Peptides against a protein of PDB entry 6TME. Designs and how they scored, part 271

Target 1, 324 residues: chain A of PDB entry 6TME
Amino acid sequence: NRLKRAYIALQAWKKAFYSDPFNTAANWVGPDVCSYKGVFCAPALDDPSVLVVAGIDLNHADIAGYLPPELGLLTDVALFHVNSNRFCGVIPKSLSKLTLMYEFDVSNNRFVGPFPTVALSWPSLKFLDIRYNDFEGKLPPEIFDKDLDAIFLNNNRFESTIPETIGKSTASVVTFAHNKFSGCIPKTIGQMKNLNEIVFIGNNLSGCLPNEIGSLNNVTVFDASSNGFVGSLPSTLSGLANVEQMDFSYNKFTGFVTDNICKLPKLSNFTFSYNFFNGEAQSCVPGSSQEKQFDDTSNCLQNRPNQKSAKECLPVVSRPVDCS
Target 2, 324 residues: chain A of PDB entry 6TME as posed
Amino acid sequence: NRLKRAYIALQAWKKAFYSDPFNTAANWVGPDVCSYKGVFCAPALDDPSVLVVAGIDLNHADIFGYLPPELGLLTDVALFHVNSNRFCGVIPKSLSKLTLMYEFDVSNNRFVGPFPTVALSWPSLKFLDIRYNDFEGKLPPEIFDKDLDAIFLNNNRFESTIPETIGKSTASVVTFAHNKFSGCIPKTIGQMKNLNEIVFIGNNLSGCLPNEIGSLNNVTVFDASSNGFVGSLPSTLSGLANVEQMDFSYNKFTGFVTDNICKLPKLSNFTFSYNFFNGEAQSCVPGSSQEKQFDDTSNCLQNRPNQKSAKECLPVVSRPVDCS

## One batch from the design tools (peptide; made by RFdiffusion4, then SolubleMPNN)

Design b2_p26_3_s1 (from b2_p26_3, 13 letters changed)
Fold by OpenDDE base, seed 3:
Structure b2_p26_3_s1 (fold): chain B 324 residues (1-324), chain A 26 residues (1-26)
Amino acid sequence: as target 1 above (324 residues)
Amino acid sequence: SAELEAYLKKKAEEELKKANEEAAKR
């Protein structure tokens, strides 16, 4: 009996709760699991006459505990939303049995360990949110082989390079922010045909920006701030016809910020502060446009306020990195 | 990001609601 298996799983999970401040699981008593708060039943896909547990929603329940292996018995679950809790430990490998998983949101918890590779086993997964946890290690390249609408990885402890497979992603939104990613942005990034928003904020990324970024015709948000990028901005950035928000602040960029970038047709905010740019076009000057906002603070620009000293600029500007 | 996230969350909620309504009809 599928509901009996669900009962076993849910009772095991209740036992794995250390704290339930809102008494969310108070009614998790008896075999009628479909009456449980946060448990949603639906007709089974294989037999519409059979009721199964199809969804879990425990968002914002502030529950402390862990995910027990018995959750693998919830084989009919397609929606699993447990964000904004205090769940700890690892994502159980037994969840591989949840082959109908469509949306998996474990964000804003205390999960640890490597990337939950069990998520890669779900053939129908469309939404993956694991942000605001303590996941660590390498990002598996296979994540970008998934047909995901969004990939939220921000605010974790992921390390190593961004996989070259990123170009295979069909996601509209990808967040890498506030991790420990290192190395260069892969040149394959330009192949992300559906990309609207990509955020690299606050990593250890370095090297030159790949020219292929200019192929991201649908991107509206591109944030590469707070990294170790060097060299000049690629001239191909003039191809970002739909970019609205662009941030390159807090890097080690050099060279000249061109008209072709600052005159992008949809650009509303361009922040390139806290770099080593030694020139900017008039169109890049803050206040030059009513429709566009610019920030050129703390560069090596002549005749601009709030710039770095010559002592700080000269060692860097005199030794520009050639990205060609 | 925020708009897409909101959309996806809303969609999930709607799907759950629909599932519950379908279950209640049986």
Scores: peptide ipSAE 0.020, ipTM 0.357, DockQ to the pose 0.039; fails the geometry check
Fold by OpenDDE base, seed 1:
Structure b2_p26_3_s1 (fold): chain B 324 residues (1-324), chain A 26 residues (1-26)
Amino acid sequence: as target 1 above (324 residues)
Amino acid sequence: SAELEAYLKKKAEEELKKANEEAAKR
């Protein structure tokens, strides 16, 4: 009996709670699991006459505890939303049995360990949110082979390089922000055919930006701020026909910010502050446009306010990095 | 779905805002 298995799983989970400040599981009593708060039942996909647990929503419950292996008995769950809790430990490998998993949100918890590779076993997964945890180690290259609509990895402890497989991703939104990623952005990034928003903020990324970024025709948000990028901005950025928000601030970029970038047709906000740019086109000057906002603060620009001193600029500007 | 896209967009925007605020502290 599928509901009996669900009962075993949910009772094991209740037992794994250390704190339930809102008494969310107070009604988790008895065999009628479909009446449990945060548990949603639906007709089974394989047999509409059978009722199964299809979804869990415990968002914002502030529950402290862990995920017991018995959760693997919830084999009909397609939606698993447990964000904004205090769950700790690791994601159980037993969740590989949840073959219908479509949306998995464990964001804003206290999970630890390596990337939860069990997520790679779900053939129908479309949404993965593991942000605001303590996941660590390397990102598996296989994550980008999944047909995901969104990948939220930000605010973790992931390290090493971004996999070259990123170009295979079909995701529209990808966040890497506030991790420990290092190395260069892969050149394969230009192959992300469905990409709308990508965020690299606050990592240890370095090197030159790949020219292939200019192939991201559908990107509306591109943020690479707070990294260690060097060299000039690629001229191919003029190809970003739909970019609205672009941020390169807090890097080590040099060279000239060109007219072709600042005149992008959909550009609303372009921040390139806190770099070592030594020139900008007139179209890049803050206040030059009513429809566009620019920030050129703390560069090596001439005749602009709030720039770095010559002492700070000369050692960097005189030794430009050639990205060609 | 359109609903999913709207949801994802909203989450992305919220995340971007938070990330930018944190980055500005550096």
Scores: peptide ipSAE 0.012, ipTM 0.358, DockQ to the pose 0.058
Fold by OpenDDE base, seed 2:
Structure b2_p26_3_s1 (fold): chain B 324 residues (1-324), chain A 26 residues (1-26)
Amino acid sequence: as target 1 above (324 residues)
Amino acid sequence: SAELEAYLKKKAEEELKKANEEAAKR
């Protein structure tokens, strides 16, 4: 019965393919769905004597098509990996029936519409990758209430502010890069206890960086480049004991880059180029360390090469934003 | 241009002083 439902689902999906350049679904014939390329069967959790479809892996198949609602019949699927295809349309709401969903990767496709809220219905979801699509609108706050290990949202069309619920996230990796997020980074960010990597690159984020960033003790990668951030770097950044890669480039930061930041014990790369910093500690100067790389290009620094003109600097440096 | 550079330098020195004072309090 369960494999029969899977057969119906998979045949409906094959019918929804517009192009299969590698003939991935060529062997998707007959009732033996466990022999299908990219279909993986395992003993059911509720009855080990019953074989069920537990996983789909169609990564890098270059398949054009859509996800039909019949995929909701794949109720035993825990792993759904279909990245690097040309699937279009929306994620079917019928996937709410896949209550065992653990890893969901639809990255590098042509999906559209709002955030796939069906992902919020999966109680056991640990991995969510929806990057490199055309998802749009607001990010639902509830995404961060889930016990996700990784959240990949980059290279979409998401808008509005980052939800304050971000502090509830247990994710080790979160990417917001290359969207249309706006507003400030929430102060609750400092509550992300398991965070290792966070990327904000290429959004419309603004305001001052919250002091609470300095509470991210496990962060190894912090990239806030290519935004509209203003003010000075928080002094609390000295608390980033494990940061290795830090990028604040292409913003509107002002003030002094301190020793406390540049001497962070694990820091390997610190890029603060293309801002309006008017001073830096000697420890921040490119070439000052053999172990650390710095980029101070295109700031308002004195006696440094490749800086902005006085004409460009004066209007900004003379009117510093107070972040206090 | 020279006056602007002098102003920027002074501002940088003032910020450095503040940063050092804050660091000394910790």
Scores: peptide ipSAE 0.032, ipTM 0.574, DockQ to the pose 0.017
Fold by OpenDDE base, seed 5:
Structure b2_p26_3_s1 (fold): chain B 324 residues (1-324), chain A 26 residues (1-26)
Amino acid sequence: as target 1 above (324 residues)
Amino acid sequence: SAELEAYLKKKAEEELKKANEEAAKR
């Protein structure tokens, strides 16, 4: 009996709770698992006459505990949403048995260990949210071979280069923010055909920006702030026809910010503050447009307020990095 | 720097807010 297996799994999970401040699992009693708070049943895909546990939603329950191996018995679950809890430990490998997994959200928890490679085993996975945890180590290249709509990795402890396989991703939203990613952005980034939003904030990324970023025609948000990027902005950024929000602040960029970038047709906000830019076009000057917001603070610009001192600028500006 | 830390904190708060809003929609 599929519901009997679900009962075993859910009771094992309840036993794995250390704290349930909202008494979310208070009604998790008896064999009628479909009545459990946060448990959703639906007709099975293989037999509409059979009722199965198809979804879990424990979002914002502030539950402390761990995910026991017995959760692998929830073989009919397609939606697993447990964000904003205090679950700790690792994602059980037994979840590989959940072959119908479609949306997996374990964000805003206390999970640790390496990237949960069990997520790569789910053939139908479309949504992966593991942000705001303590996952560490390398990002597996295979994550971008998945046909995901969204990949949320931000606010973890990932420490690796960004895999070159990123260009294979069909995701519209990808977040790398607030990790320990290092190295260059792969040139293959320009192959992300469905990308709308990408965020690299607050990593250890370095090198020159690849010219291939300019091929991201559908991008509306591009944030590469708070990294170690060097060199000039690629001239190919003029190809970002749909970009609305662009942030390159808190890097080590040099050179000239051009009209072709600042006059992008959909650009609403462009922040390039806290760099070493030594020139900007008139179209990039804050206040030059009512429709566009710019921030040029703390660069090496002449005749602009709030710039770096000559002493700070000279060593960097005099030795520009050649990205050619 | 203190400014960088403040910036990172602000960005983190904004991302958290966005995440919470997104979570509320699901």
Scores: peptide ipSAE 0.017, ipTM 0.429, DockQ to the pose 0.814

Design b2_p26_3_s2 (from b2_p26_3, 13 letters changed)
Fold by OpenDDE base, seed 1:
Structure b2_p26_3_s2 (fold): chain B 324 residues (1-324), chain A 26 residues (1-26)
Amino acid sequence: as target 1 above (324 residues)
Amino acid sequence: SAEEEAYLKKYREEELKKANEEAAKL
């Protein structure tokens, strides 16, 4: 009996709650699990005459606790949303039994440990949100082999390099922001055929930007701010026909910001402040356009306000990085 | 139920939309 298994799982989970400020699980009593607050039932995919637990929504419940292994009994769950709680510990490996998992959102919790590799076991997973946790270590390269629509990894403790398999991703949105990623952006990034938004903010990424970024024809948001990138902006960025928001601020970029970049047809905001750029085209000057917003603050630009001193600029500008 | 299925579908679409919007603001 699928509902009986669900009952066991949900009662085990209720027992794993340390605090339920809103009494969300107050009605989690008795065998009628489909009446439980935050539990949603639907006809089973394999037998429409059988009712099963198909979804969990405990978003914003401020529940403190952990995920017990018994949650692996929820084998019909396709939607698991438990964001904005205080769940701690690790994601149970027993969740590998949830083979119908389609959307998994555990964001804004207190989860720890390595990347939850159980997510890789779900063949139908389309949405993965693990942001705002304390996950650590390396990303498994296999994450980008999955046919995901969105991958949210931001605000964790992930480290090491971004896997080269990123180019295999079919995701439209990928966030790496506010982790401890290091190394270069892989050249394979240009192969992300469905990419609309990618965010690298606030990592330890370095090196030159790969020319292959210019192949991201569908990208609307590209944010690489607050890293250690060096060299000039790739000339191939002129190929970003749909980019609306672009941010390279708080890096160590040098060289000239070209007209071809600043005249991108869909560009609304381009921030390249807090770098070591030593020149910009007239089209890049803040206030030059009514349709576009630019920020060139704290560079090495001539005849511009709020620039770095010659003392700060000279050691960097005089030693340009060759990205070829 | 059909209502629950419709709710789940709608919820998924809305959550994806919200997530995309939030990602753009990071």
Scores: peptide ipSAE 0.008, ipTM 0.352, DockQ to the pose 0.045
Fold by OpenDDE base, seed 2:
Structure b2_p26_3_s2 (fold): chain B 324 residues (1-324), chain A 26 residues (1-26)
Amino acid sequence: as target 1 above (324 residues)
Amino acid sequence: SAEEEAYLKKYREEELKKANEEAAKL
């Protein structure tokens, strides 16, 4: 039966633990898997009279170990939360049998290898958190074809460009931060109709910001800090009617920071420090508003404190990048 | 049971909320 399969899987997993500091699996004894700490049972969707393992929650257990292939026997699991552990190795391909997977959180572990493509096989997946691992290589374009509510990729070793399929994403939150992504932000980004928060912090992204960013009407957080972006800020950013937090710091932006950007109706914090901006509207000046916070530090602004030297500014400002 | 199903549903909603809040702090 289903619980017997779950028992086999969970006992195999217990054997795959190298360390269990909190003795989380101490009660993982006997056939009554529904009594196991961090194991949650529910009626099966196809037969309400049958109890199945529907969820795993081992968050913050500090368990060292790996995920054995036998976890593929947990075919009724819809929730898999194992964040803040010390699990290592790869995500088993056998997890493709978990066709009910709805939320998959393996964040803050020691997983390695390429993007776990098994996540693409789950038709009902809504939440994917793989942040704070050592996943590497290219991001599969197909990830954005899925009806995900959230995609957390930050603090990994992902490389290459952001797929153009990003515009197909229905996610409200997407994080790319602290990877090795390179190239331009795809113009298709403006098609992300449900996007509330997007974070690009600390990558190797470059080129001009696409004008299509201004089409992100629902975005509340837009952070592109600590990259290699160049050119002027798109004038279309005036379309960000709901943006509250915006960060362009630590880039190579040039030109003038316009009044239309700094007067965005919901803007609370706008950081554009550590660039090569050579002008700003009065509405962008730090301290000009009590409701809005600005940081213009370390630019090429005239008559502002804490700016770059003329020697640092002249080579960049005299050769503006045309983004047209 | 209906209680277990309700628990799992609530758990899912709470975890999604927490994840969104954490993302905003990055």
Scores: peptide ipSAE 0.018, ipTM 0.463, DockQ to the pose 0.044
Fold by OpenDDE base, seed 4:
Structure b2_p26_3_s2 (fold): chain B 324 residues (1-324), chain A 26 residues (1-26)
Amino acid sequence: as target 1 above (324 residues)
Amino acid sequence: SAEEEAYLKKYREEELKKANEEAAKL
């Protein structure tokens, strides 16, 4: 009996709660699991006459506890939303049995350990949110082989390089922000055909930006701020026909910010502050447009306010990085 | 089910909106 298995799982989970401030699990009593707060039942896909636990929503419950292995008994769950809790430990490998998993949101918790590779075992997964946790180690390349709509990885402890497989991703939104990623952005990034938003903020990324970024025709948000990028901005950025927000601030970029970038047709905000740019086109000057906002603060620009000193600029500007 | 799809769609839209708002504040 599927509901009996669900009962075992949910009771095991209730026992794994250390704190339930809102008494969310107070009604988690008895065999009628479909009446449990945050538990949603639906007809089984294989037998519409049978009710199964299809979803869990414990968002914002502030529950402290862990995920017990018995959760693997919830084999009919397609929706697992437990964000904004205080769950700790690791994601159980037993969740590999949840073959219908469609949306997995464990964001804003206290999960630790490596990337939850169990997420790779779910063939139908479309939404993965593991942000604001303490996941660590390398990102598995296989994550980008999945047909995900969104990949939220930000605010974790991931390290190493971004996998070359990123170009295979069909995701519209990908966040890498506030991790420990290093190395270059893969050239394969230009193959992300459905990408609308990508955020690299606050990593240890370095090297030159790949020219292939200019192939991201559907990108509306591109944020590479607070990294160690060097060299000039790729001229191919003129191809970002739909970019609205672009941020390259807090890097080590040099060279000239061109008209072709600043005149992008959909560009509303372009921040390139806190770099070593030594020139900008008139179209890039803050206040030059009413429709566009620019920030050129703390560069090596002539005749602009709030720039770096010559002493700070000269050692960097005189040694441009060749990105060819 | 249509209800599940509607819920999923709404959830995705809300989470995307939140993500965009957070990204815009950073």
Scores: peptide ipSAE 0.025, ipTM 0.428, DockQ to the pose 0.065
Fold by OpenDDE base, seed 5:
Structure b2_p26_3_s2 (fold): chain B 324 residues (1-324), chain A 26 residues (1-26)
Amino acid sequence: as target 1 above (324 residues)
Amino acid sequence: SAEEEAYLKKYREEELKKANEEAAKL
């Protein structure tokens, strides 16, 4: 009996709650698990005459506790949404039994340990949100081999390099923000054919931006701010025909910001402040357009307000990094 | 089931939309 297994799992989970401020699990009593708050039943895919637990939604329940291994008994769950709680510990490996997993959202919790590799075992996973946790270590390259629509990794403790397999991703949204990623952005990034939004904010990324970024024709948001990038902006950025929001602020970029970048047809906001740019085209000047917003603050630009001193600029600008 | 698939599809579309909006505000 699938509902009996679900009952065992849900009762084990209730016992794993340390705090339930909103009494979300107050009605988690008795065998009728389909009546449980945050539990959703549907006809089983293999037998429409049988009801199964198909989804969990405990978003914003502020529940403190952990995920017990018995959750692996929820074998029919396709939707698992438990964001904005205080769940701690690790993601149980027993969740590998949830072969129908479609959307997995454990964001804004207190999970720790390495990347939850159990997520790689789910063949039908489309949505992965593990942001705002304490996951650490390297990102498995295999994450980008999955047919994910969205990958949210931001606000964790991930370190090491971004895998070169990123180019295989079919995701429209990928967030790396506020981790400890290091190294260069892989050149394979240009192969992300469905990418709309990518954010690298607040990592330890370095090196030159790859020219292949210019191949991201569907990108609307590109944010590489608060890293250690060097060199000039690739001229191939003129290929970003759909970019609306672009941020390169708080890096170590040098060189000239060109018309071809600032005149991008859908560009709404371009921030390149807090770098070492030593020139900009007239089209890049803040206030030059009514339709576009620019920020050139704290660069090495001549005849612009709020720029770095010559003392700060000269050592960097005089030694440009060759990205060729 | 068709109902489950419809629900999953709808949820995904809504969550993806929200996610896109949120990602743009990071």
Scores: peptide ipSAE 0.016, ipTM 0.365, DockQ to the pose 0.029

